# Peptides against a protein of PDB entry 2YKT, part 20

Target 1, 231 residues: chain A of PDB entry 2YKT
Amino acid sequence: SRSEEMHRLTENVYKTIMEQFNPSLRNFIAMGKNYEKALAGVTYAAKGYFDALVKMGELASESQGSKELGDVLFQMAEVHRQIQNQLEEMLKSFHNELLTQLEQKVELDSRYLSAALKKYQTEQRSKGDALDKCQAELKKLRKKSQGSKNPQKYSDKELQYIDAISNKQGELENYVSDGYKTALTEERRRFCFLVEKQCAVAKNSAAYHSKGKELLAQKLPLWQQACADPS

## One batch from the design tools (peptide)

Design b1_p14_1 (made by RFdiffusion4)
Fold by OpenDDE base, seed 2:
Structure b1_p14_1 (fold): chain B 231 residues (1-231), chain A 14 residues (1-14)
Amino acid sequence: as target 1 above (231 residues)
Amino acid sequence: LLEELEEKAEELKE
């Protein structure tokens, strides 16, 4: 029946969230943590590299003929420091606004969805059983009426069952329909949450990239000419 | 979203 098909679809939505979406989201979080760790490693390694560059700048500053190049090397290291500060802010956002929040949500969601599905199934079955009961009673009544010398005796009761069946059928259909809408809304809400959190991270990432571009664009011409200028 | 869901629900009733 139409109601049965819609019921199956509703259950499938919940199952898809629990068995496909949530596991995939957990994997996404795990991959995000790996990515974060790698970026932290890059930050640490970069610090060592640019600290070594500062040392080269110190040596240049102590030289007789290359003093001005010391300042250039220091500027290069300083620009890197500023870029790294922006990266660190992005990483904090990535951790706190995306990974942590997604992890919290996915952890709680399995219990919630299981309960929601169970509630839906219980109520759907209850309404279905009530409908089946009325249909069975009507069938019994009709059999009695066919064997009776006075069928009119059962006419009022037959009408009552017909009305009850109609009402219960309508209630079941409405309930299943609402259940399907609710399930799809739950699914969409989860995707929207992911998109919104990813957008927040993207904004912070954009700030990092913009700052880096601006700083390097400003200083690079100066650094490129440094060796051409006499001391 | 609500409109889309309603349409899908109605399609299932046909």
Scores: peptide ipSAE 0.011, ipTM 0.530, DockQ to the pose 0.052
Fold by OpenDDE base, seed 1:
Structure b1_p14_1 (fold): chain B 231 residues (1-231), chain A 14 residues (1-14)
Amino acid sequence: as target 1 above (231 residues)
Amino acid sequence: LLEELEEKAEELKE
């Protein structure tokens, strides 16, 4: 029946969230943590590199013929520090706004969805069983009427069962339809949450890249001229 | 998309 088909579709939506979406989201969070760790590693390694560059700048400042190049090397290291600070802010947001929030939600969601599906199934079954009972009683009544010398005795009761079946069928169809809409809304809400959080990450990443581009564009011409114009 | 899916759900109800 149409109601049975829609019921199967509804159950499949909940099952897809529980068995496909949530495990995939857990994996996404794990991959995000790995990515964060790698970026933190890059930050640490870069610090060592630019600290060594500062040491080269100190040596230039102590020289007789290359003093001005010391300042250039210090500026290069300082620009790196500023870019790195922007990266750290991005990483902080990535951790606090995306990973932590997704992790909290995915853990709570399994219990919530299980309860929601169970509630739907229980009520759907209850309505289905009530319908089946009325249909069975009508069939029994018709058998009794066919064997009776006075079939008219059962006519009013037959009409009552027909009306009850029609009403219960309509109620079941409405309930299953609403259940399907609810399930689809639950699925969409989860994807929308992911998209919104990822948009925040993208915004923060754009700010990091913009700041780096601006700082380097400002200083690079000066650094390039330093060797061409000895003091 | 959600509206389209809701319409399909209503079609299945009829």
Scores: peptide ipSAE 0.016, ipTM 0.534, DockQ to the pose 0.056; fails the geometry check
Fold by OpenDDE base, seed 5:
Parts: structure tokens; C-alpha cells; sequence
Structure b1_p14_1 (fold): chain B 231 residues (1-231), chain A 14 residues (1-14)
């Protein structure tokens, strides 16, 4: 029946969230933590590289013929420091605004969804059983009427059961339909939450890249001329 | 998308 099909669809939505979405989200969070760790590693490695570059700048500054190149090397290191500071801010946001919040949500969600599905199933079954009972009683009544010498005796009761069946059928269909809408809304809410949090991270990432581009665009022409125009 | 799916749910109710 249509109601049975919609019931199956409703259950499948909840199952998909619990068995596919939530595990995938946990994996996404884990991959995010790995990415964060790798970026922190890049930060550390870059510090060593640019510290070594500063040392080369110091040597240039001590020379008689290459002093201006020392300043260039120091500027390169300073630009890197500023870019790195922006990266650290982005990483803080990535951790606090995305990973932590997603982790908190996914931990609570399994119990919530299980309870929601169970509640839906219980009520759906209750309404279905009540309908089945009325249908069974009508069938029994009709059998009695067919075997009776006075079928008119059962006419009023037959009408009552027909009305009850119609009402219960409508209630069941409405309940299952609403259940399906609710399940889809729950699924959409979870995707929307992910998208919104990812948008916040994307904004912070854009700020990081913009700052880097701006600083390098400003300084790079000066650095390129340093060797062409000796003092 | 949700509205479309809700409409489909109503069609299944009929």
C-alpha cells in the first residue's frame, strides 16, 4: 500500500542518517583533525626554513658588498611571519568553529535519532494495529450477516465499522506522511549545519590567502630588483 | 529541495 511504502521510506531516511551520514561525518571530523595536524607541522617546518633564511640575511648584512640583500632576506622572513600568523588564526577557527562543534553534534545525535525512530515506529504500529482490528471486526460481522435470516440487524454496526476504518486509514496516512516530512527535515538540517560551518571556515581561509597574496604582491617587485640594482 | 520532497510525500499519501 501507499502508506506502507511511505513508512519504509521514512524508516530508510532515519537509517541512512544513523548508518551512513553519522559514520561518514565522524570520518570527516577525523580527516579534519589530520589536516589540522599536517598544517601545524607545516608551520613548524617553515619556521626552521625561514630561521635559516634569516641567518643568511645576517651574513649578507655583515658583508661589504651585499648589505642591501640582507634587508631583502629579512623582509622575506617577516612576510612569512605575517602569513603564518594569519594561518594560525584560520586553524583556530577551523578547530573551534568546525571540528569541535561537529564532534559535539554527532555524539549526541545517535541517541536522539534512535529515540525519534522508535517513537515513530511505535505510533505507526499502534495506528496500523487499530486499523487492522477494525477491518477484522467488519469481516467477522459480514460473515455473520451472510449467515443470518435477518441481515438488516447488522446494518448499523456495519456502517459504524466502515466509518471507523475510513477515519483510521486517513489518520494513518497522515501520520506516515508527516513522519516522512519530519525525517527529511532532520536530514536536511544536518547537511545545512555542515554547510554553514564549512562556509565559516571558507571565509577564514579566504582571509588567509588574501593576506598572503597582498603581502607578496607588494614586496615581490622590490625583491626582484635588488640584484639588478647593486649599491 | 525539501519542498519538492514534501510534495512527493503528499503524492504518496494520495
Amino acid sequence: as target 1 above (231 residues)
Amino acid sequence: LLEELEEKAEELKE
Scores: peptide ipSAE 0.015, ipTM 0.529, DockQ to the pose 0.057; fails the geometry check
Fold by OpenDDE base, seed 4:
Formats: C-alpha cells, structure tokens, sequence
Structure b1_p14_1 (fold): chain B 231 residues (1-231), chain A 14 residues (1-14)
C-alpha cells in the first residue's frame, strides 16, 4: 500500500542518518582533529625557523657593515609572529565553533534519533494494528451475514466498521506522511548545520589569509630594497 | 528544497 511504502521510506531516512550520516560525521570530526594537530605542528615548526632567523638578525646587528639588515630580519620575524597569531585565532575558532559543537551534537543525536524512530514505529504499528483489527472484524461480520437468514441484523454494525476503517486509514496515512516530512526535515537540518559551521570556518580562514597578505605586501618592498641601499 | 520535499511527500500521500 501507499502508506506502507511511505512508512518504509520514513524508516530508511532515520536509518540513513543513524548508519551513514552520523558515522561519517564522526569520521569528519576525527579528520578535523588531525588537521588541527597538523596546523599546530606547522605553528611550532615555524616558531623554530623564525627564532633562528632572529638569531641571524642579531648577528647582522653586531656587524659593522650589515646593521640595517639586522632590522630587516627582525621585521620579518615580527610579521611572521603577527601572521601566526591570526592562525592561532583561526584554529581556536575551528576547534570551538566547529569540532566541539559537532562532537557534542553527534553524541546526543544517536540517542535522540533512536528514540524518535522507536516512537514513530510504535505509533505507526499501533495505528496499523487497530486498522487491521477493524478490517478483520468486518470480514468476520460479512461471513456471518452471508450465512444468516436475517442479513439486515448486521447492516448497522457493518456500516460502523466501514466508517471506523475509513477514519483509521486516513489517520494512518496522515501520520505516516507527517512522519516522512519530519524525517526529511531532520536530515536537512543536520546538513544545514554542517554547512553553516563550515561557512564560519571559511570566514575565519579568509581573515587569516587576508591579514597575512596585507602584512607581507606592506613590508616586502622595504625588505627588497635593503640590500640595494646600504646605510 | 524543503518545499520540493513536502510536495513529494504529498504526492506519496495521494
């Protein structure tokens, strides 16, 4: 029946979220944590590199002929520090606004969806069983009427069962239809949440890249001239 | 998209 098909579709949506989406989201969070760790590693390695550059700047500042190049090397290290500060801010946002929030949601969602599916299944079965019972009773009544010398005795009761079947059929169809809409809305909400959180990450990433580009573009011409114009 | 999904759900109800 149409109601049975829609029921199967509804169950499949819940199953897809529980068995495909949520496990994939857990994997996504794990990959995000790995990416965060790698970026933190880049920050640490960069610190070592630019600390070594500062040491070269100190040596230049101690020289008689290269003092001005010491200042250039210190400026390069300072610009790097500012860029790394922006990266750290982006990483904090990535952790707190994306990973932590997704982790909290996916953990709660497994229990929520299981309960929601069970509730839907229980109510759907209850309505289906009530309909089946009325249909079975009508069939029994019709068999009794066919074997009776007075079929009119059963006419009022037959009408009552027909009306009950019609009402229960309509209720079941409406319930299953609403259940399907609800399930699809639940699925869409989860994808939308992921997209919105990724947009926040993208904005923070753009700010990091923009700041780095701005700082380097401002200073690079000065640094390029330092060797041509000895003081 | 939600409207399209709702329309599909209504088509299944008919």
Amino acid sequence: as target 1 above (231 residues)
Amino acid sequence: LLEELEEKAEELKE
Scores: peptide ipSAE 0.012, ipTM 0.523, DockQ to the pose 0.057; fails the geometry check

Design b1_p14_1_s1 (made by RFdiffusion4, then SolubleMPNN; from b1_p14_1, 7 letters changed)
Fold by OpenDDE base, seed 3:
Structure b1_p14_1_s1 (fold): chain B 231 residues (1-231), chain A 14 residues (1-14)
Amino acid sequence: as target 1 above (231 residues)
Amino acid sequence: SLDEKLEEAKLLKE
């Protein structure tokens, strides 16, 4: 029946969230944590590299003929420091605004969805059982009427059961339909939450990249000319 | 889209 099909679809939505979406989201969070760790590692390694660059700048500053190149090397290191600060800010946002919040949601979601599904199933079954009972009673009544010498005695009761069945069928269909809409809304809400959090991270990432581009674009021409300029 | 799926659900009800 249409009602049974829609019921199966509704259950499948909840099952898909619980068995496919949530596990995949947990994996996404885990991969995000790995990515964060790797980027933190890059920041640490970069510090060592640019500290060594500063040392080269110090040596240039102490020279008689390369003093200005010392300043250039210091500027290169400083610009990188500023870029790394922006990266760290982005990583904090990535952790706090995406990973932590997603983790909190996904951990609580299993219990919520299980309860929601159970509630739906219980009510759906209750309505279905009531409908089945009325249908069974009508069938019994019709059998009794066929065996009776006075079948007209049961006509009013038969009409009552027919009306009850019609009403209960309509109620069940409406309930299952609403249940399906609710389930789809729950699924969409979860994807929307992910998209929104990713957008927040993307804004911070854009800021990091823009700042780096601006700083380097401003200084790079000066640095490129430094060796051509007389000391 | 969600709207399309909701419309499909209505068709199942009818």
Scores: peptide ipSAE 0.014, ipTM 0.510, DockQ to the pose 0.057
Fold by OpenDDE base, seed 1:
Structure b1_p14_1_s1 (fold): chain B 231 residues (1-231), chain A 14 residues (1-14)
Amino acid sequence: as target 1 above (231 residues)
Amino acid sequence: SLDEKLEEAKLLKE
């Protein structure tokens, strides 16, 4: 029946969230943590590289013919420091606003969805069983009427069962329909949450890249001229 | 889309 098919669809939505979406989200969080760790490692390694660049700048400052190049090398290291600070801020946001929140959400979701599905199934079955019972009683009544010399005796009761079946059928169909809408809404809500959190990450990433681009664009022309015009 | 799926659900209800 149509109601049975819609019931199956509803259950499949919940199962897809629990068995496909949530495990995939857990994996996504794990990959995010790995990415965060790698970027933190890059920041640390970069510090060593630019500290060494500062040392080269110190040597230039101590020279007789390359003093101005020392300042250039110091500026290069300082610009990098500012870029790295921006990256660290982005990473903090990535951790606190995306990873932590997703982890908290997915941890609670399994219990929630299981309870929601169970509630739906219990009520759906209850309504279905009540309908089946009424249908069975009507069938018994009709069988009795066919064997009777006075079928009119059962006419009023037959009408009552027909009305009850119609009402229960309508209630079941409405309940299953609402259940399907609810399930689809739950699924959409989870995807939307992910999209919104990822948008925040994208904004922070854009700010990081913009800051770096601006700083380098400002200084690079100066650095490029340093060797062309010695002091 | 979600709206399309909801309309499909209505058809199943009929």
Scores: peptide ipSAE 0.011, ipTM 0.509, DockQ to the pose 0.053
Fold by OpenDDE base, seed 4:
Structure b1_p14_1_s1 (fold): chain B 231 residues (1-231), chain A 14 residues (1-14)
Amino acid sequence: as target 1 above (231 residues)
Amino acid sequence: SLDEKLEEAKLLKE
């Protein structure tokens, strides 16, 4: 029946979220944590590299003929520090605004969705059983009427069952239809949440890249002339 | 819209 097919579609949406979306989201979070760890590793390795660059700058500053190049090397290290500060802010946002929030949501979602599905199934079954009961009673009544010498005795009761069946059928169809809309809304809400959190990360990432570009563009011409124009 | 998706699903059943 139409209601049965819609019921199957509704259950399939819940099952898809529980069995496909949520496990995939958990994997996404795990991959995000790995990515975060790798970026933290890059930050640490970069610190070592630029600390070593500072040491070279110190040696230049102590030399008689290369003192001005010491300042250039220090500026390079300082620009790196500023860029790293922006990266750390981006990573903080990546952790706190994306990974942590997604993890909190997905951990609670399994129980929530299971309860929601069970509630829907229970009510759907209740309405279906009530409809089936009315249909069965009508069938019994019609059988009695066929065996009776006075079928007119059952006519009013037959009409009552027909009306009850019609009303219960309509109620069931509406309930299942609303259930399907609700299930689709639950699915869309989860995707929208993911998109919104990714947008926040993207904004912070853009700020990091913009700041880095700005700082390097400002200083690079000065650094490029340092060897050609000794002071 | 969600309503459009619901109607589309109904049409697929016919």
Scores: peptide ipSAE 0.011, ipTM 0.492, DockQ to the pose 0.047
Fold by OpenDDE base, seed 2:
Structure b1_p14_1_s1 (fold): chain B 231 residues (1-231), chain A 14 residues (1-14)
Amino acid sequence: as target 1 above (231 residues)
Amino acid sequence: SLDEKLEEAKLLKE
């Protein structure tokens, strides 16, 4: 029946979230943590590199013929420091606004969805059983009526069962329909949450990239000219 | 799409 088909679809939505979406989300979080760790490693390694560059700048500043190049090297290191600060802010956002929140959600979601599905199944079954019972009673009544010399005796009761079946059928169909809508809404909500969190991270990442672009665009021409200018 | 699936659900209810 149409109601049975819709019931199967409803269950499949919940199963898809629990068996496909949530495991995939856990993997996404794991990959994100790996990415974060790698970026943290880059940050540390970069610090060492630019600290060494500062040392070269110090040597230039102590030289008689290359003193001005010391300032250039210091500026290069300083620009890196500023870019690095933006990266660190991005990483904090990546951790706190994306990974942590997704991890919290996915951890709680399995229990929630299981309970929601169980509740739906229980109520759907209850309504289905009640409908089946009424249908069975009507069938029994009709058999009695067919064997009776006075079928009119059962007419009022037959009408009552017909009405009850109609009402219960309608109630079941409405319940399953609402259940399907609810399930789809739950799925959409989860994807929307992911998209929204990714948008927040993207905004923060954009700030990092913009700062880097601006600083380098401003200073690079000066650095390129430094060797052409005699001391 | 979600909207299409919701419409399908309505059709199943009819």
Scores: peptide ipSAE 0.015, ipTM 0.501, DockQ to the pose 0.053

Design b1_p14_1_s2 (made by RFdiffusion4, then SolubleMPNN; from b1_p14_1, 6 letters changed)
Fold by OpenDDE base, seed 3:
Structure b1_p14_1_s2 (fold): chain B 231 residues (1-231), chain A 14 residues (1-14)
Amino acid sequence: as target 1 above (231 residues)
Amino acid sequence: ELDELLAKAKELKK
């Protein structure tokens, strides 16, 4: 029946969220944590590299003929420091605005969805059982009427059961339809939340890249000319 | 452009 098919679809939506979406989201969070750790590692390794560059700048500053190149090397290290500060801000946002919030929600979601599904199933079954009972009673009444010498005695009661069955069938169909819409809305809400949080992270990532591009574009011509200038 | 994308995401959530 239409109601049975829609009921199966509704249950499948909840099952898909619980068994496919949520586990995949947990994996996404785990991969995000790994990515964050790797970027933090890059920051740490870069510090050592640019500290060594500063040391080269110090040596240049102590020389008689390369003093200005010392300043260039210091500027290179400083620009790197500023870029790394932007990266750290991006990572904080990545952690706080995406990973933490997704983790908190996904851990609570299993209990919520289980309860929602059980509530739906209980009410759906209750309505279905009530319908089945009315249909069974109508069949019994019709059997009695066929065996009776006065079948007209049962005509009014038969009409009452037919009306009740029609009403209960309509109620069941409406309930299952609403249930399906609710389930689809729950699924969509979760994807939209992910997209929204990823957009916030993307803004901070864009700021990091923009700042880096700006700083390097400003200084690079100066650095490229430094060796051509007389001491 | 990113603000527009965020706005769209919020609208879709409603």
Scores: peptide ipSAE 0.025, ipTM 0.649, DockQ to the pose 0.596
Fold by OpenDDE base, seed 2:
Structure b1_p14_1_s2 (fold): chain B 231 residues (1-231), chain A 14 residues (1-14)
Amino acid sequence: as target 1 above (231 residues)
Amino acid sequence: ELDELLAKAKELKK
């Protein structure tokens, strides 16, 4: 029946979230944590590299003929420091605005969805059973009426069961329909949440890239000219 | 997409 098919679809939505979406989201979070760790490693390694560059700048500043190149090397290191600060802000956002929030949601969601599905199944079964009982009673009544010399005796009861069946069928269909809408909405909200959090990270990432581009575009021509200008 | 899925659900036959 239509209601049975819709019921199966509703259950499948919940199962898809629980068995496909949530495990995939957990994996996504795990991959994100790995990515964060790698970026933190890059940050640390980069600091060592540019600290060493500063040392080269100090040596240039102490030289007789390359003093101005010391300032260039210091500027290169300073630009890196500023870019690094933006990266750190991006990483904080990545951790706090994406990973932590997704992790909190996915941990709570398994219990929530299980309860929601169970509630739906229980109520759907209850309504289905009530309908089946009314249908069975009508069938019994009709059988009695066919064997009776006075079938009119059962006419009022037959009408009552027909009305009850119609009402219960309508209630079941409405309940399953609403259940399907609710399930699809739940699924959509989860994807939307992921998209929204990823957008927040993207905004912070854009700030990092923009700052780097601006600083390097401003300074690079000066650095390139440094060796052409003798002291 | 959600609306399409809901529409499909209304057309289910069995």
Scores: peptide ipSAE 0.021, ipTM 0.504, DockQ to the pose 0.047
Fold by OpenDDE base, seed 1:
Structure b1_p14_1_s2 (fold): chain B 231 residues (1-231), chain A 14 residues (1-14)
Amino acid sequence: as target 1 above (231 residues)
Amino acid sequence: ELDELLAKAKELKK
């Protein structure tokens, strides 16, 4: 029946969220944590590199003919430090606004969805059983009427069952329809949550890239000219 | 309404 088909669709939405979406989201979070760790590693490695650059700047400052180049090398290291500070801020946001919140959400979601599905199934079954009962009673009544010498005796009761069946059928169809809409809304809400959290990450990432571009654009012309100018 | 919803659901699965 149409209601049975819609019921199956509704259940499949909940099952897809629980069996496909949520596990995939957990994996996404795990991959995000790995990515965060790698970026932290890059930051640490970069510090070592630019600390070594500072050492080269110190040597230049101690030289007789390259003193001004020492300042250039120090500036290069300082700009890098500022860029790295911006990266660290981005990473904090990535952790706190995306990973932590997604982890909290997915942890609570399994229990929530299970309860929601169970509630839907229970009510759907209750309505279905009530409908089936009325249909069965009507069938029994019709059998009795066919064997009776006075079929008119059962006419009023037959009409009552027909009306009850019609009402219960309509109620079941409406309930299942609403259930399907609710399930789709639940699915959409979860995807929207992911998108919104990823948007926050994108904004912070844009800020990081913008800051780096600005700092380098400001200083690079000066650095490029340093070797052309005699001491 | 139910028929429309079913039709839409079938289309989305394709």
Scores: peptide ipSAE 0.027, ipTM 0.592, DockQ to the pose 0.037
Fold by OpenDDE base, seed 5:
Structure b1_p14_1_s2 (fold): chain B 231 residues (1-231), chain A 14 residues (1-14)
Amino acid sequence: as target 1 above (231 residues)
Amino acid sequence: ELDELLAKAKELKK
């Protein structure tokens, strides 16, 4: 029946969220944490590299013939420091605005969805059972009428059951339809939340990349010319 | 996609 099909669809939406979406989201969060950790590792390793570069700059500054190259090397290290600061800000946002919030939501969601599904199932069953009962009673009444010498005696009752069945069928169909819409809305809400949080991260990431691009674009021509200029 | 699914839901309700 139409109502049965809609009911199955509704249940499948909830099951998909609980069994597919939420586990996948947990994995996404885990992968995000791994990515964050790796970037932190990059930061640490980069510090060592550029500290060593500064040391080379110091040596150049102490030389008679390469003093200006010392300044270039210092500038390279300083630009990196500024880029790194921007990266750290991005990582903070990544952690606080995406990972933490998603983790909080997914942790609470299992219980919520289970309760929502259960509520829907209970009410759906209740309405279905009531409909079945009316149908069964009508069937019994019709059997009695067929065996009776006075079938007209049951005509009013038959009409009442027919009306009741029609009303209950309509109510069931409406309820299941609304249930399906609600389930789809719940699913969409979760995806939208993910998208919104990812957008925030993207903005901060863009700022990081922009800052790096700007700083390097400004300085790189100067650095490239340094070796060509006479000391 | 959501709109299509919602439309389907409406059809099933009829």
Scores: peptide ipSAE 0.018, ipTM 0.473, DockQ to the pose 0.056; fails the geometry check

